# Peptides against a protein of PDB entry 1Y0J, part 27

Target 1, 39 residues: chain A of PDB entry 1Y0J
Amino acid sequence: EARECVNCGATATPLWRRDRTGHYLCNACGLYHKMNGQN

## One batch from the design tools (peptide; made by RFdiffusion4, then SolubleMPNN)

Design b2_p16_5_s2 (from b2_p16_5, 12 letters changed)
Fold by OpenDDE base, seed 4:
Structure b2_p16_5_s2 (fold): chain B 39 residues (1-39), chain A 16 residues (1-16)
Amino acid sequence: as target 1 above (39 residues)
Amino acid sequence: DYLEKKKKLEELKKQL
């Protein structure tokens, strides 16, 4: 039920991010994907 | 692909 990062499964993060299509990412994964253009 | 990532995570969770 709890929100989780679609990349690593983390359920807690200092800042939730979303990719271009709206998928939730933890802060670390969000920054990583933003920098590398990965999906 | 986040759909496949989600499926992989779900499968991994079953092992925990």
Scores: peptide ipSAE 0.150, ipTM 0.639, DockQ to the pose 0.111
Fold by OpenDDE base, seed 2:
Order: structure tokens, then sequence, then C-alpha cells
Structure b2_p16_5_s2 (fold): chain B 39 residues (1-39), chain A 16 residues (1-16)
């Protein structure tokens, strides 16, 4: 088992983030979604 | 929709 970013599939990141519904995102995708409100 | 995104990513992986 390995964690994956639900947006891009990345398995490694400096910091795992979570969206408003609890999905795990890599740092980059998490920041992007936070700033743009996208999903 | 992350479920749909996952499906697309898995499909892409199968093509590699």
Amino acid sequence: as target 1 above (39 residues)
Amino acid sequence: DYLEKKKKLEELKKQL
C-alpha cells in the first residue's frame, strides 16, 4: 500500500495535504486547489 | 471528481 495524490497520482511529496472532503493531495496539488477552489 | 480522475490515471498507467 502506498499513498497517492488523488489529483495527479504522485506517491511522494514534501507535505501531504487534504482537501475539504478529506482526499489526500500532494503539496503542489493541494496548494493549487486551495488557491483556485478546483477539484 | 476524484473518482473519475483516478479512473483516468489508472487507464493511463495501463498504457505504459
Scores: peptide ipSAE 0.158, ipTM 0.642, DockQ to the pose 0.115
Fold by OpenDDE base, seed 5:
Structure b2_p16_5_s2 (fold): chain B 39 residues (1-39), chain A 16 residues (1-16)
Amino acid sequence: as target 1 above (39 residues)
Amino acid sequence: DYLEKKKKLEELKKQL
């Protein structure tokens, strides 16, 4: 059971992010979602 | 949305 991005499934990232509801996102998806308001 | 994405990822994993 390794951490994975809830958006793309990536298991490796320079920086793990988490949205306001607690979902883990890789750095890329986290930044993308932040900029585009996606969830 | 995250719930649906989770379902999609799980389905994708099954294909691997």
Scores: peptide ipSAE 0.134, ipTM 0.620, DockQ to the pose 0.110
Fold by OpenDDE base, seed 1:
Structure b2_p16_5_s2 (fold): chain B 39 residues (1-39), chain A 16 residues (1-16)
Amino acid sequence: as target 1 above (39 residues)
Amino acid sequence: DYLEKKKKLEELKKQL
């Protein structure tokens, strides 16, 4: 198994982020969700 | 939301 972004499924990113519940997001999705209060 | 996103991703994978 490989780590993947829960939002877009990406398996590689310059920086792994996590949402409030600890689920992994790629950098791009993490930033988007942070700004929009989603996920 | 997490569960739905996970399911959505899995369905997408099945289409590949």
Scores: peptide ipSAE 0.126, ipTM 0.615, DockQ to the pose 0.112

Design b2_p16_5_s3 (from b2_p16_5, 11 letters changed)
Fold by OpenDDE base, seed 5:
Structure b2_p16_5_s3 (fold): chain B 39 residues (1-39), chain A 16 residues (1-16)
Amino acid sequence: as target 1 above (39 residues)
Amino acid sequence: DLLALRKEEEEKKKEL
């Protein structure tokens, strides 16, 4: 179970998120994308 | 969807 943020490569985060295409994002990147309307 | 991810994570943990 090796998960990595597709945006920054982080392997650990307080909260994993997933974009509409199914890619995993760390909390920070997920929030950034959410705020900027990006996936 | 955060709720969906949490459910997925919880189910994976139960597998351990």
Scores: peptide ipSAE 0.143, ipTM 0.566, DockQ to the pose 0.029
Fold by OpenDDE base, seed 1:
Structure b2_p16_5_s3 (fold): chain B 39 residues (1-39), chain A 16 residues (1-16)
Amino acid sequence: as target 1 above (39 residues)
Amino acid sequence: DLLALRKEEEEKKKEL
């Protein structure tokens, strides 16, 4: 299994997140989007 | 509206 953050390209993270369109985000990028609503 | 996948990730890892 290989996964990559669609925002920063990270392949490892403490917690994978997924947006409503199904894109994977690392925890850091996911939290950024959650808190700011934009990338 | 972001899904946190920790539980899912751990379960998937156990399948390996």
Scores: peptide ipSAE 0.185, ipTM 0.590, DockQ to the pose 0.028
Fold by OpenDDE base, seed 2:
Structure b2_p16_5_s3 (fold): chain B 39 residues (1-39), chain A 16 residues (1-16)
Amino acid sequence: as target 1 above (39 residues)
Amino acid sequence: DLLALRKEEEEKKKEL
């Protein structure tokens, strides 16, 4: 199993997140997107 | 909205 954040390419994170379209984001990028509403 | 996958990932780790 190999997973990468679609935003930053990170392969490790305390908490993986996934959007409604199925893309994986690391915790940091996921929270960043939640706060800013965009990349 | 983004889904948090901690529960799912913890289960995956236990399986391995």
Scores: peptide ipSAE 0.180, ipTM 0.585, DockQ to the pose 0.027
Fold by OpenDDE base, seed 4:
Structure b2_p16_5_s3 (fold): chain B 39 residues (1-39), chain A 16 residues (1-16)
Amino acid sequence: as target 1 above (39 residues)
Amino acid sequence: DLLALRKEEEEKKKEL
């Protein structure tokens, strides 16, 4: 299995997040998007 | 964002 963060391409993270369109974000990028609303 | 529990991630990895 090969999951990637759609923002940074990371393949490992302590906590995977999923956006409203079903794409996976690593924990860091997910939190960044939540806080800033930008890539 | 929706969160995946670590337990759920481990289970999904085992299923494949």
Scores: peptide ipSAE 0.174, ipTM 0.585, DockQ to the pose 0.028

Design b2_p16_5_s4 (from b2_p16_5, 11 letters changed)
Fold by OpenDDE base, seed 5:
Parts: C-alpha cells; sequence; structure tokens
Structure b2_p16_5_s4 (fold): chain B 39 residues (1-39), chain A 16 residues (1-16)
C-alpha cells in the first residue's frame, strides 16, 4: 500500500505534513489546514 | 474537522 493524504487522497507530494492528531496530509492540504485552523 | 476542510478546499479550488 501507499501513503495517501487523508483530505484529498493524493499519494505523491513534495512534502508530507501531519495535522494536530497525526493524520497525514499532502503539502497543499496541510498548508490549507494550518491556515484555516480546525476543520 | 476533515469533512469541512475538504469541502471548503473544494469550493476554493472551483474559484481558481
Amino acid sequence: as target 1 above (39 residues)
Amino acid sequence: ELEELRKKREELLKQL
């Protein structure tokens, strides 16, 4: 299996991020989450 | 919440 962003399902990204609870996010979704806070 | 985040991001992307 391959890692995937829990928000958009992407399996490739320049930088993997994680939210406060440890979910893996692609760079784009991680930045969006950080900018907009809790969701 | 992830569901709200996903929906908000989708709406934003539609505007680009």
Scores: peptide ipSAE 0.031, ipTM 0.495, DockQ to the pose 0.112; fails the geometry check
Fold by OpenDDE base, seed 4:
Structure b2_p16_5_s4 (fold): chain B 39 residues (1-39), chain A 16 residues (1-16)
Amino acid sequence: as target 1 above (39 residues)
Amino acid sequence: ELEELRKKREELLKQL
C-alpha cells in the first residue's frame, strides 16, 4: 500500500507535505493549499 | 480518517 496525495491521488513526489489537518499531499498540492487555503 | 478511507478504497479496488 503506497502513500498517495489526498488531493490529486499522486503516489510519487519529491517532497511529501501535509495539510492543516494532517493529511498527506504531494509537493505541488501542498504548495497550492498553502497559497490558497483551499482545494 | 481520510487515510483509512483511502486504505478501504485501495483494498476494494484490489478485489476487482
Scores: peptide ipSAE 0.023, ipTM 0.433, DockQ to the pose 0.408
Fold by OpenDDE base, seed 2:
Structure b2_p16_5_s4 (fold): chain B 39 residues (1-39), chain A 16 residues (1-16)
Amino acid sequence: as target 1 above (39 residues)
Amino acid sequence: ELEELRKKREELLKQL
């Protein structure tokens, strides 16, 4: 089993995040998503 | 939208 960031495809990150719909994002993409709001 | 998010992030990273 391998988890992937739904945005960039990264398989490793210091901290996994989830968006409002439950998709997994790496730390970097999650922070970017948060800063830029709903997309 | 994830598609737009991905595109915008990619462009920003190119500028750094």
Scores: peptide ipSAE 0.036, ipTM 0.508, DockQ to the pose 0.108; fails the geometry check
Fold by OpenDDE base, seed 1:
Structure b2_p16_5_s4 (fold): chain B 39 residues (1-39), chain A 16 residues (1-16)
Amino acid sequence: as target 1 above (39 residues)
Amino acid sequence: ELEELRKKREELLKQL
């Protein structure tokens, strides 16, 4: 099974990030969540 | 928990 961003469903990204609970996010979504303080 | 949800999704997709 392929990893996917829990926010947008993307399966490819230049950098995988994780939210505060450990869920995987693509780079773009990870930055968005970090900058906006959203879960 | 997340992995379990993903597996359930995959199982459903395989049935299509």
Scores: peptide ipSAE 0.023, ipTM 0.410, DockQ to the pose 0.070

Design b2_p16_6_s1 (from b2_p16_6, 12 letters changed)
Fold by OpenDDE base, seed 4:
Structure b2_p16_6_s1 (fold): chain B 39 residues (1-39), chain A 16 residues (1-16)
Amino acid sequence: as target 1 above (39 residues)
Amino acid sequence: EEEEKKKLEEILKKEE
């Protein structure tokens, strides 16, 4: 099994993040969500 | 959305 970013589907990232509900995000998508509050 | 993600990835590359 491989971890995937729930936003973009990426399977590799320098740093895994999680959203407020615990779903995994790649670093870029995690930062995007943090800055904009949405997908 | 994808444009913003790409910009963030670019910023990360420059930091390394």
Scores: peptide ipSAE 0.042, ipTM 0.496, DockQ to the pose 0.035
Fold by OpenDDE base, seed 5:
Structure b2_p16_6_s1 (fold): chain B 39 residues (1-39), chain A 16 residues (1-16)
Amino acid sequence: as target 1 above (39 residues)
Amino acid sequence: EEEEKKKLEEILKKEE
């Protein structure tokens, strides 16, 4: 699988997350969006 | 923006 974070392009993360539309985010970007709403 | 993301990445890096 060639998964990558739609926000930063990272291909590896301790935990994959998904936004409300189903796109994959690395753990850091997912937490960032959750805390700030978006970038 | 990227600063807050870096803080989160630093926390994750230290937990590993």
Scores: peptide ipSAE 0.035, ipTM 0.505, DockQ to the pose 0.038
Fold by OpenDDE base, seed 1:
Parts: structure tokens; sequence; C-alpha cells
Structure b2_p16_6_s1 (fold): chain B 39 residues (1-39), chain A 16 residues (1-16)
């Protein structure tokens, strides 16, 4: 089984984050979503 | 905004 960022598809990241519904985001996308609230 | 997202990824790589 492999985990991937639901936003960009990355399979590796220094820190996995999650959105409000629990979907996994890579660190970069998680931070981006936090700053902008959208993709 | 994809450019801003790319900026974050670039910052991450530089901090490694």
Amino acid sequence: as target 1 above (39 residues)
Amino acid sequence: EEEEKKKLEEILKKEE
C-alpha cells in the first residue's frame, strides 16, 4: 500500500498533513491549503 | 495558485 497527496499526487514528503476531512496532503500542499483555503 | 505552491516546495527543498 502506498500513500499519496490528494492534491499533487506526491508519494513522499518530509511531513504528511491532512485536510479537514482526513485526506492526506504532502507538507507543501498542506501549507498551501492552509494559506489559501483552496487548491 | 500553482506558482505559490511551487514556491513552498522550493523552500522545502532548500531547507533539507
Scores: peptide ipSAE 0.039, ipTM 0.516, DockQ to the pose 0.039
Fold by OpenDDE base, seed 3:
Structure b2_p16_6_s1 (fold): chain B 39 residues (1-39), chain A 16 residues (1-16)
Amino acid sequence: as target 1 above (39 residues)
Amino acid sequence: EEEEKKKLEEILKKEE
């Protein structure tokens, strides 16, 4: 089984994050969403 | 915006 970032499709990250609805985001995309709301 | 994503990844590298 493999986890993927719902934003960029990355399968590896130093820290998995999750959005408000529980979708997995890589660290970079998670921080980006936090700073801007969305892509 | 991919450029901001790259900046965030770069910041992460600098903190390690």
Scores: peptide ipSAE 0.039, ipTM 0.496, DockQ to the pose 0.035

Design b2_p16_6_s2 (from b2_p16_6, 14 letters changed)
Fold by OpenDDE base, seed 3:
Structure b2_p16_6_s2 (fold): chain B 39 residues (1-39), chain A 16 residues (1-16)
Amino acid sequence: as target 1 above (39 residues)
Amino acid sequence: SEEERKRLEEILEREK
């Protein structure tokens, strides 16, 4: 069992984030989503 | 966007 970023597929990140629906995002993708409101 | 993701990742490494 390994967590995976739903956007890029990364399995490791310094900080796991989640989108509004609860899906896991790596830190970079989470920040991108937050800043742009898109994937 | 993969390009933007990479930019953010690079920023994180620089600030690390």
Scores: peptide ipSAE 0.055, ipTM 0.537, DockQ to the pose 0.037
Fold by OpenDDE base, seed 5:
Structure b2_p16_6_s2 (fold): chain B 39 residues (1-39), chain A 16 residues (1-16)
Amino acid sequence: as target 1 above (39 residues)
Amino acid sequence: SEEERKRLEEILEREK
């Protein structure tokens, strides 16, 4: 199966993260979301 | 923003 960041579409990342609703984010977008409260 | 996302990505690349 494949996984994509719901924000940028990246398919590879050092660490998969999830937002508050369970959607997958790459590490960079997850950090962005954490810092700003949204992606 | 895309700029912030890119900067975070660049930092991650640097630390790999």
Scores: peptide ipSAE 0.052, ipTM 0.539, DockQ to the pose 0.039
Fold by OpenDDE base, seed 4:
Structure b2_p16_6_s2 (fold): chain B 39 residues (1-39), chain A 16 residues (1-16)
Amino acid sequence: as target 1 above (39 residues)
Amino acid sequence: SEEERKRLEEILEREK
């Protein structure tokens, strides 16, 4: 199986994060969501 | 690993 960032579609990241509903985000997108509360 | 990921997430969350 392949994991994919639900925001940008990246399949590789130094750290996988998850949003409040459990969807996977790459590190960059996860931090972005945390800072802004939304994409 | 999930353990490592969790630890790193905690660190990054604390530091933004």
Scores: peptide ipSAE 0.030, ipTM 0.452, DockQ to the pose 0.035
Fold by OpenDDE base, seed 2:
Structure b2_p16_6_s2 (fold): chain B 39 residues (1-39), chain A 16 residues (1-16)
Amino acid sequence: as target 1 above (39 residues)
Amino acid sequence: SEEERKRLEEILEREK
């Protein structure tokens, strides 16, 4: 499997995160979403 | 914003 961040397409990150529907986000995008509360 | 995402990404790069 080749995991990708659904927001930026990154394939590697120190920490994978997921949104409420299970989509994978890299650490940076996950933090961005957390701070803004929006996609 | 793109700027905010970039700032977070820079912090991430520093912690790699």
Scores: peptide ipSAE 0.053, ipTM 0.542, DockQ to the pose 0.040

Design b2_p16_6_s3 (from b2_p16_6, 14 letters changed)
Fold by OpenDDE base, seed 5:
Structure b2_p16_6_s3 (fold): chain B 39 residues (1-39), chain A 16 residues (1-16)
Amino acid sequence: as target 1 above (39 residues)
Amino acid sequence: KEEEEKRKKEILEKEK
């Protein structure tokens, strides 16, 4: 199993992030979620 | 979340 963003499915990113529940997000989705909270 | 996912997929599709 390879790590992937729980939002967009990306398997590569310059920086892995985590949401408040500990799920992995790519950098882009992590920043998006931080700014908008959801969607 | 859904909108961001759609945007990312759309970009990826166009770049391939």
Scores: peptide ipSAE 0.045, ipTM 0.483, DockQ to the pose 0.047; fails the geometry check
Fold by OpenDDE base, seed 3:
Structure b2_p16_6_s3 (fold): chain B 39 residues (1-39), chain A 16 residues (1-16)
Amino acid sequence: as target 1 above (39 residues)
Amino acid sequence: KEEEEKRKKEILEKEK
């Protein structure tokens, strides 16, 4: 089982985050979403 | 999503 960022497809990240619907995001995409409210 | 991926691609291109 390989986890992937639902935004960019990354399979590795220093910190896995989740969006408001529970989908996994890499740290970078998670921060981007939080700051901009978009993907 | 599109903006994030676009930004990442642009960074990658600049590093090549």
Scores: peptide ipSAE 0.043, ipTM 0.445, DockQ to the pose 0.039; fails the geometry check
Fold by OpenDDE base, seed 1:
Structure b2_p16_6_s3 (fold): chain B 39 residues (1-39), chain A 16 residues (1-16)
Amino acid sequence: as target 1 above (39 residues)
Amino acid sequence: KEEEEKRKKEILEKEK
């Protein structure tokens, strides 16, 4: 099994982040969510 | 979320 971003499906990222529910996000999507608070 | 996902998919398609 491979880890993937729950937002965009990316399997590689310079930094894995997690949302408030524990789901993995790539760095870009994690920052996107942090800035916008939306999908 | 949807906007970011669309952006990433678009980038991926361009790499083909």
Scores: peptide ipSAE 0.048, ipTM 0.481, DockQ to the pose 0.047; fails the geometry check
Fold by OpenDDE base, seed 4:
Structure b2_p16_6_s3 (fold): chain B 39 residues (1-39), chain A 16 residues (1-16)
Amino acid sequence: as target 1 above (39 residues)
Amino acid sequence: KEEEEKRKKEILEKEK
């Protein structure tokens, strides 16, 4: 299975995160969403 | 794989 960051489309990251709705985010985008609440 | 996903969830929870 292939996982993709719903924000930037990245398929590789040192740590997968999730947004409030459960969608996958790469580490960078996940931290961004956490800091800003949304994107 | 299960242990890896568990670890990731734990990290995410701690980061909240």
Scores: peptide ipSAE 0.018, ipTM 0.355, DockQ to the pose 0.038

Design b2_p16_6_s4 (from b2_p16_6, 13 letters changed)
Fold by OpenDDE base, seed 5:
Structure b2_p16_6_s4 (fold): chain B 39 residues (1-39), chain A 16 residues (1-16)
Amino acid sequence: as target 1 above (39 residues)
Amino acid sequence: EEEEQRRLEEILERER
């Protein structure tokens, strides 16, 4: 199965993260949301 | 879990 970042659509990342609702985010987007108080 | 994500982030940051 293929995973995709719900924010940017990336399919590859050094670390998969998840938002508070359980959606998958690539590492970059996960950190972005975290820094902006959305993670 | 947020704790695991933080742990993994710290590992990645140390390797940079």
Scores: peptide ipSAE 0.083, ipTM 0.561, DockQ to the pose 0.037
Fold by OpenDDE base, seed 2:
Structure b2_p16_6_s4 (fold): chain B 39 residues (1-39), chain A 16 residues (1-16)
Amino acid sequence: as target 1 above (39 residues)
Amino acid sequence: EEEEQRRLEEILERER
């Protein structure tokens, strides 16, 4: 069993992030969503 | 946010 980014499925990242509802995102996806103002 | 939240929830439910 391994943690996965809910957006891209990555299982490794230098920094795990979480969205406002607690879902795990890799660093890249977390930053990407911030940059694009995705909601 | 609401659209992304729904999308993410659907992904999580699919993987369960």
Scores: peptide ipSAE 0.098, ipTM 0.566, DockQ to the pose 0.301; fails the geometry check
Fold by OpenDDE base, seed 1:
Structure b2_p16_6_s4 (fold): chain B 39 residues (1-39), chain A 16 residues (1-16)
Amino acid sequence: as target 1 above (39 residues)
Amino acid sequence: EEEEQRRLEEILERER
């Protein structure tokens, strides 16, 4: 599976996360969103 | 898949 973080475009991460609509986020961006809400 | 991601998320968050 090839994918990109919808926020930063990263193609590799320790853990893929998903936003409320199912789009993929890298671990870093996903954690930021979790802590601060939408972007 | 969501359950696995949640479990891995908790592990990674613990290491922060």
Scores: peptide ipSAE 0.085, ipTM 0.594, DockQ to the pose 0.036
Fold by OpenDDE base, seed 3:
Structure b2_p16_6_s4 (fold): chain B 39 residues (1-39), chain A 16 residues (1-16)
Amino acid sequence: as target 1 above (39 residues)
Amino acid sequence: EEEEQRRLEEILERER
């Protein structure tokens, strides 16, 4: 099992981000979610 | 955050 972003499916990123429940996001998607507001 | 996490969990359950 290769790590992938749960949002876009990317398997490579300069910085993996992870939410408090352990889901992985690539750097871009993590920043995108942050820009669109946090809930 | 709660809504985002819920959406991400739905994706995770479906795709992984």
Scores: peptide ipSAE 0.106, ipTM 0.575, DockQ to the pose 0.271; fails the geometry check

Design b2_p16_7_s1 (from b2_p16_7, 9 letters changed)
Fold by OpenDDE base, seed 1:
Structure b2_p16_7_s1 (fold): chain B 39 residues (1-39), chain A 16 residues (1-16)
Amino acid sequence: as target 1 above (39 residues)
Amino acid sequence: ERARRDAELIARQEAL
């Protein structure tokens, strides 16, 4: 098992982010969710 | 609501 973004499935990213409940998101998805108040 | 969406994200990861 390898870490992957829960939103897009990416397994590589310049920066792993975590949402408020601890789920891993790639940098892009993390920023998107944060900006749009998603999840 | 938020918890539901969290579960959905987790499920998506596990499905990949």
Scores: peptide ipSAE 0.082, ipTM 0.548, DockQ to the pose 0.223
Fold by OpenDDE base, seed 4:
Structure b2_p16_7_s1 (fold): chain B 39 residues (1-39), chain A 16 residues (1-16)
Amino acid sequence: as target 1 above (39 residues)
Amino acid sequence: ERARRDAELIARQEAL
């Protein structure tokens, strides 16, 4: 199964995260969203 | 924190 970060397209990450609507984000993008409220 | 925990569980499940 292939998963992609909806923000940057990465297919591998130390930890998959999810945005408020359930879409998958890599750890880096997920943390960025969390800290800044958006991309 | 809850999101992080859930994400870890998802990752572990997929590793099986």
Scores: peptide ipSAE 0.076, ipTM 0.572, DockQ to the pose 0.061
Fold by OpenDDE base, seed 5:
Structure b2_p16_7_s1 (fold): chain B 39 residues (1-39), chain A 16 residues (1-16)
Amino acid sequence: as target 1 above (39 residues)
Amino acid sequence: ERARRDAELIARQEAL
């Protein structure tokens, strides 16, 4: 399977991040969620 | 609330 950001659907990112529950996020969305306390 | 959001994200991931 192709990995994609669960927030924006991006399939490529300079750095894959994961939220506290293990879901993959692109770098940008990961930072956004972290800063806004999402999910 | 958090559980529902997590479930939604998990479901989305599982659909890939």
Scores: peptide ipSAE 0.082, ipTM 0.550, DockQ to the pose 0.369
Fold by OpenDDE base, seed 2:
Structure b2_p16_7_s1 (fold): chain B 39 residues (1-39), chain A 16 residues (1-16)
Amino acid sequence: as target 1 above (39 residues)
Amino acid sequence: ERARRDAELIARQEAL
């Protein structure tokens, strides 16, 4: 099934992550959010 | 850890 990172739109990632409200993020964006506290 | 668990759930879903 289709899935996209809500931040960058990527459809493939080695590890799907989610923000605290449940939105899916690719690994890179998830880590970016964690480190910077924002998009 | 939560991300890994979520990824596993996603993978399982895609396998069905």
Scores: peptide ipSAE 0.062, ipTM 0.566, DockQ to the pose 0.062

Design b2_p16_7_s2 (from b2_p16_7, 8 letters changed)
Fold by OpenDDE base, seed 5:
Structure b2_p16_7_s2 (fold): chain B 39 residues (1-39), chain A 16 residues (1-16)
Amino acid sequence: as target 1 above (39 residues)
Amino acid sequence: EEEKRLAELIARQEAL
């Protein structure tokens, strides 16, 4: 995998998440976006 | 925007 968080560019995370359109987010960014919305 | 920037900072902090 050469996966990369679309938000911060991280390539490693305890848990990969995805937004509603399938873009990969690291756990931290995913949680932040989940809590605050797509802003 | 600001939220994306903040999310990046949170992620970087987690890496430390």
Scores: peptide ipSAE 0.127, ipTM 0.664, DockQ to the pose 0.054; fails the geometry check
Fold by OpenDDE base, seed 1:
Structure b2_p16_7_s2 (fold): chain B 39 residues (1-39), chain A 16 residues (1-16)
Amino acid sequence: as target 1 above (39 residues)
Amino acid sequence: EEEKRLAELIARQEAL
């Protein structure tokens, strides 16, 4: 049913992103992860 | 490592 960001729980976003294991992230969390994560 | 990655995601959630 409703997809949600695995990080913040948001159910709406301009762009769904995915982490390295395929989990869905909202655009904001995905960008934050990309900017600050390296593992 | 997945556990570390998860912890980082949680930390980022709190930072936003």
Scores: peptide ipSAE 0.089, ipTM 0.591, DockQ to the pose 0.073
Fold by OpenDDE base, seed 2:
Structure b2_p16_7_s2 (fold): chain B 39 residues (1-39), chain A 16 residues (1-16)
Amino acid sequence: as target 1 above (39 residues)
Amino acid sequence: EEEKRLAELIARQEAL
Protein backbone atom coordinates (compact mmCIF):
# COMPACT_ATOMS: atom_id res chain seq x y z
CA GLU B 1 0.00 0.00 0.00
CA ALA B 2 2.92 2.31 0.65
CA ARG B 3 3.57 2.59 -3.07
CA GLU B 4 5.86 5.33 -4.23
CA CYS B 5 7.29 6.57 -7.50
CA VAL B 6 10.74 5.10 -8.03
CA ASN B 7 11.81 8.35 -9.64
CA CYS B 8 10.60 11.17 -7.40
CA GLY B 9 9.27 9.29 -4.40
CA ALA B 10 5.74 10.60 -4.69
CA THR B 11 3.21 8.48 -2.85
CA ALA B 12 0.14 9.91 -4.52
CA THR B 13 -0.69 10.46 -8.15
CA PRO B 14 -3.78 10.68 -10.31
CA LEU B 15 -2.48 7.74 -12.33
CA TRP B 16 0.18 5.17 -11.56
CA ARG B 17 2.38 4.19 -14.47
CA ARG B 18 5.18 1.71 -14.94
CA ASP B 19 8.51 2.00 -16.70
CA ARG B 20 10.02 -0.54 -19.07
CA THR B 21 11.40 -2.51 -16.16
CA GLY B 22 8.07 -2.61 -14.40
CA HIS B 23 8.82 -0.09 -11.67
CA TYR B 24 6.02 2.17 -10.55
CA LEU B 25 6.12 5.81 -11.52
CA CYS B 26 3.75 8.64 -10.73
CA ASN B 27 1.90 10.07 -13.69
CA ALA B 28 4.31 12.96 -14.12
CA CYS B 29 7.46 10.88 -14.03
CA GLY B 30 5.89 8.21 -16.16
CA LEU B 31 5.06 10.72 -18.83
CA TYR B 32 8.53 12.18 -18.57
CA HIS B 33 10.16 8.81 -19.10
CA LYS B 34 7.82 7.98 -21.93
CA MET B 35 8.38 11.25 -23.72
CA ASN B 36 12.14 11.18 -23.24
CA GLY B 37 12.86 7.50 -23.52
CA GLN B 38 13.76 7.43 -19.85
CA ASN B 39 16.25 9.84 -18.43
CA GLU A 1 22.60 12.15 -10.28
CA GLU A 2 21.00 13.84 -13.22
CA GLU A 3 18.03 11.61 -12.67
CA LYS A 4 17.77 12.90 -9.12
CA ARG A 5 17.90 16.46 -10.38
CA LEU A 6 15.18 15.80 -12.88
CA ALA A 7 13.14 13.96 -10.30
CA GLU A 8 13.30 16.96 -8.00
CA LEU A 9 12.14 19.27 -10.75
CA ILE A 10 9.22 17.01 -11.45
CA ALA A 11 8.42 16.73 -7.77
CA ARG A 12 8.43 20.49 -7.40
CA GLN A 13 6.09 20.78 -10.31
CA GLU A 14 3.70 18.33 -8.71
CA ALA A 15 3.93 20.14 -5.39
CA LEU A 16 2.79 23.44 -6.87
Scores: peptide ipSAE 0.090, ipTM 0.603, DockQ to the pose 0.055
Fold by OpenDDE base, seed 3:
Structure b2_p16_7_s2 (fold): chain B 39 residues (1-39), chain A 16 residues (1-16)
Amino acid sequence: as target 1 above (39 residues)
Amino acid sequence: EEEKRLAELIARQEAL
């Protein structure tokens, strides 16, 4: 089972996050989206 | 409401 960040395509991250619609994001992208409040 | 529920779950995830 391979998981990918829907934003950058990364397959490895110290912490998987998700957006409000349930899509998986790597830690970095998840934080970025949260801070900017937009895609 | 579903979105609020998901937001709460995400918040818990962020705490880890």
Scores: peptide ipSAE 0.082, ipTM 0.556, DockQ to the pose 0.068

Design b2_p16_7_s3 (from b2_p16_7, 7 letters changed)
Fold by OpenDDE base, seed 4:
Structure b2_p16_7_s3 (fold): chain B 39 residues (1-39), chain A 16 residues (1-16)
Amino acid sequence: as target 1 above (39 residues)
Amino acid sequence: DEEARLQALIARQEAL
């Protein structure tokens, strides 16, 4: 199996993150979601 | 909407 960022589809990242509901995000997208909070 | 937010695309910016 291969992990993918739910936002951009990237399959590789220096650091995997997860949002509040557990979805995987690449480092870049994870930082964006954290910065923008709920919506 | 959290679900909609997950699908919102953001442009990836990377430094040279």
Scores: peptide ipSAE 0.099, ipTM 0.621, DockQ to the pose 0.058
Fold by OpenDDE base, seed 3:
Structure b2_p16_7_s3 (fold): chain B 39 residues (1-39), chain A 16 residues (1-16)
Amino acid sequence: as target 1 above (39 residues)
Amino acid sequence: DEEARLQALIARQEAL
């Protein structure tokens, strides 16, 4: 498919994550959001 | 948070 991280636009990641509203985040951005109280 | 979002973009950019 054409999945993209809603934060950085990456199309590939070792693990797809999702935010509170279901938007996809790459692993890196997902972890960053978690550590910083959601970007 | 917009500032956190920006930092995440920068961090991702630097990692690539």
Scores: peptide ipSAE 0.106, ipTM 0.682, DockQ to the pose 0.055; fails the geometry check
Fold by OpenDDE base, seed 2:
Structure b2_p16_7_s3 (fold): chain B 39 residues (1-39), chain A 16 residues (1-16)
Amino acid sequence: as target 1 above (39 residues)
Amino acid sequence: DEEARLQALIARQEAL
C-alpha cells in the first residue's frame, strides 16, 4: 500500500501532509493548498 | 476546487 498525494499523485515526498479532511498530500501540494485555503 | 488542483499540479511540476 503505497501512499499517494491526492492532488498530484506523487508517491514520495520529504514530508507528508494532510488536508482539513484528512486526505494525504505531498509537501508541495500541501503547502499550496494551505496557501489557497481550499482545493 | 478543480482549478486550485490544476494550479497545484503546475506548481509541483515547476518545483521539480
Scores: peptide ipSAE 0.113, ipTM 0.696, DockQ to the pose 0.053; fails the geometry check
Fold by OpenDDE base, seed 1:
Structure b2_p16_7_s3 (fold): chain B 39 residues (1-39), chain A 16 residues (1-16)
Amino acid sequence: as target 1 above (39 residues)
Amino acid sequence: DEEARLQALIARQEAL
């Protein structure tokens, strides 16, 4: 099984991040969440 | 925020 970004569905990223509740985010979406707060 | 999520999705798509 492949890991997916819960925001955009990407399956590949230079760095997997996680949100405050533990969901996996690609690097880009993780940074977006961090900068703009909860989506 | 649903709107913010959409914007992030669109931004990701546009970057490809």
Scores: peptide ipSAE 0.089, ipTM 0.656, DockQ to the pose 0.054; fails the geometry check

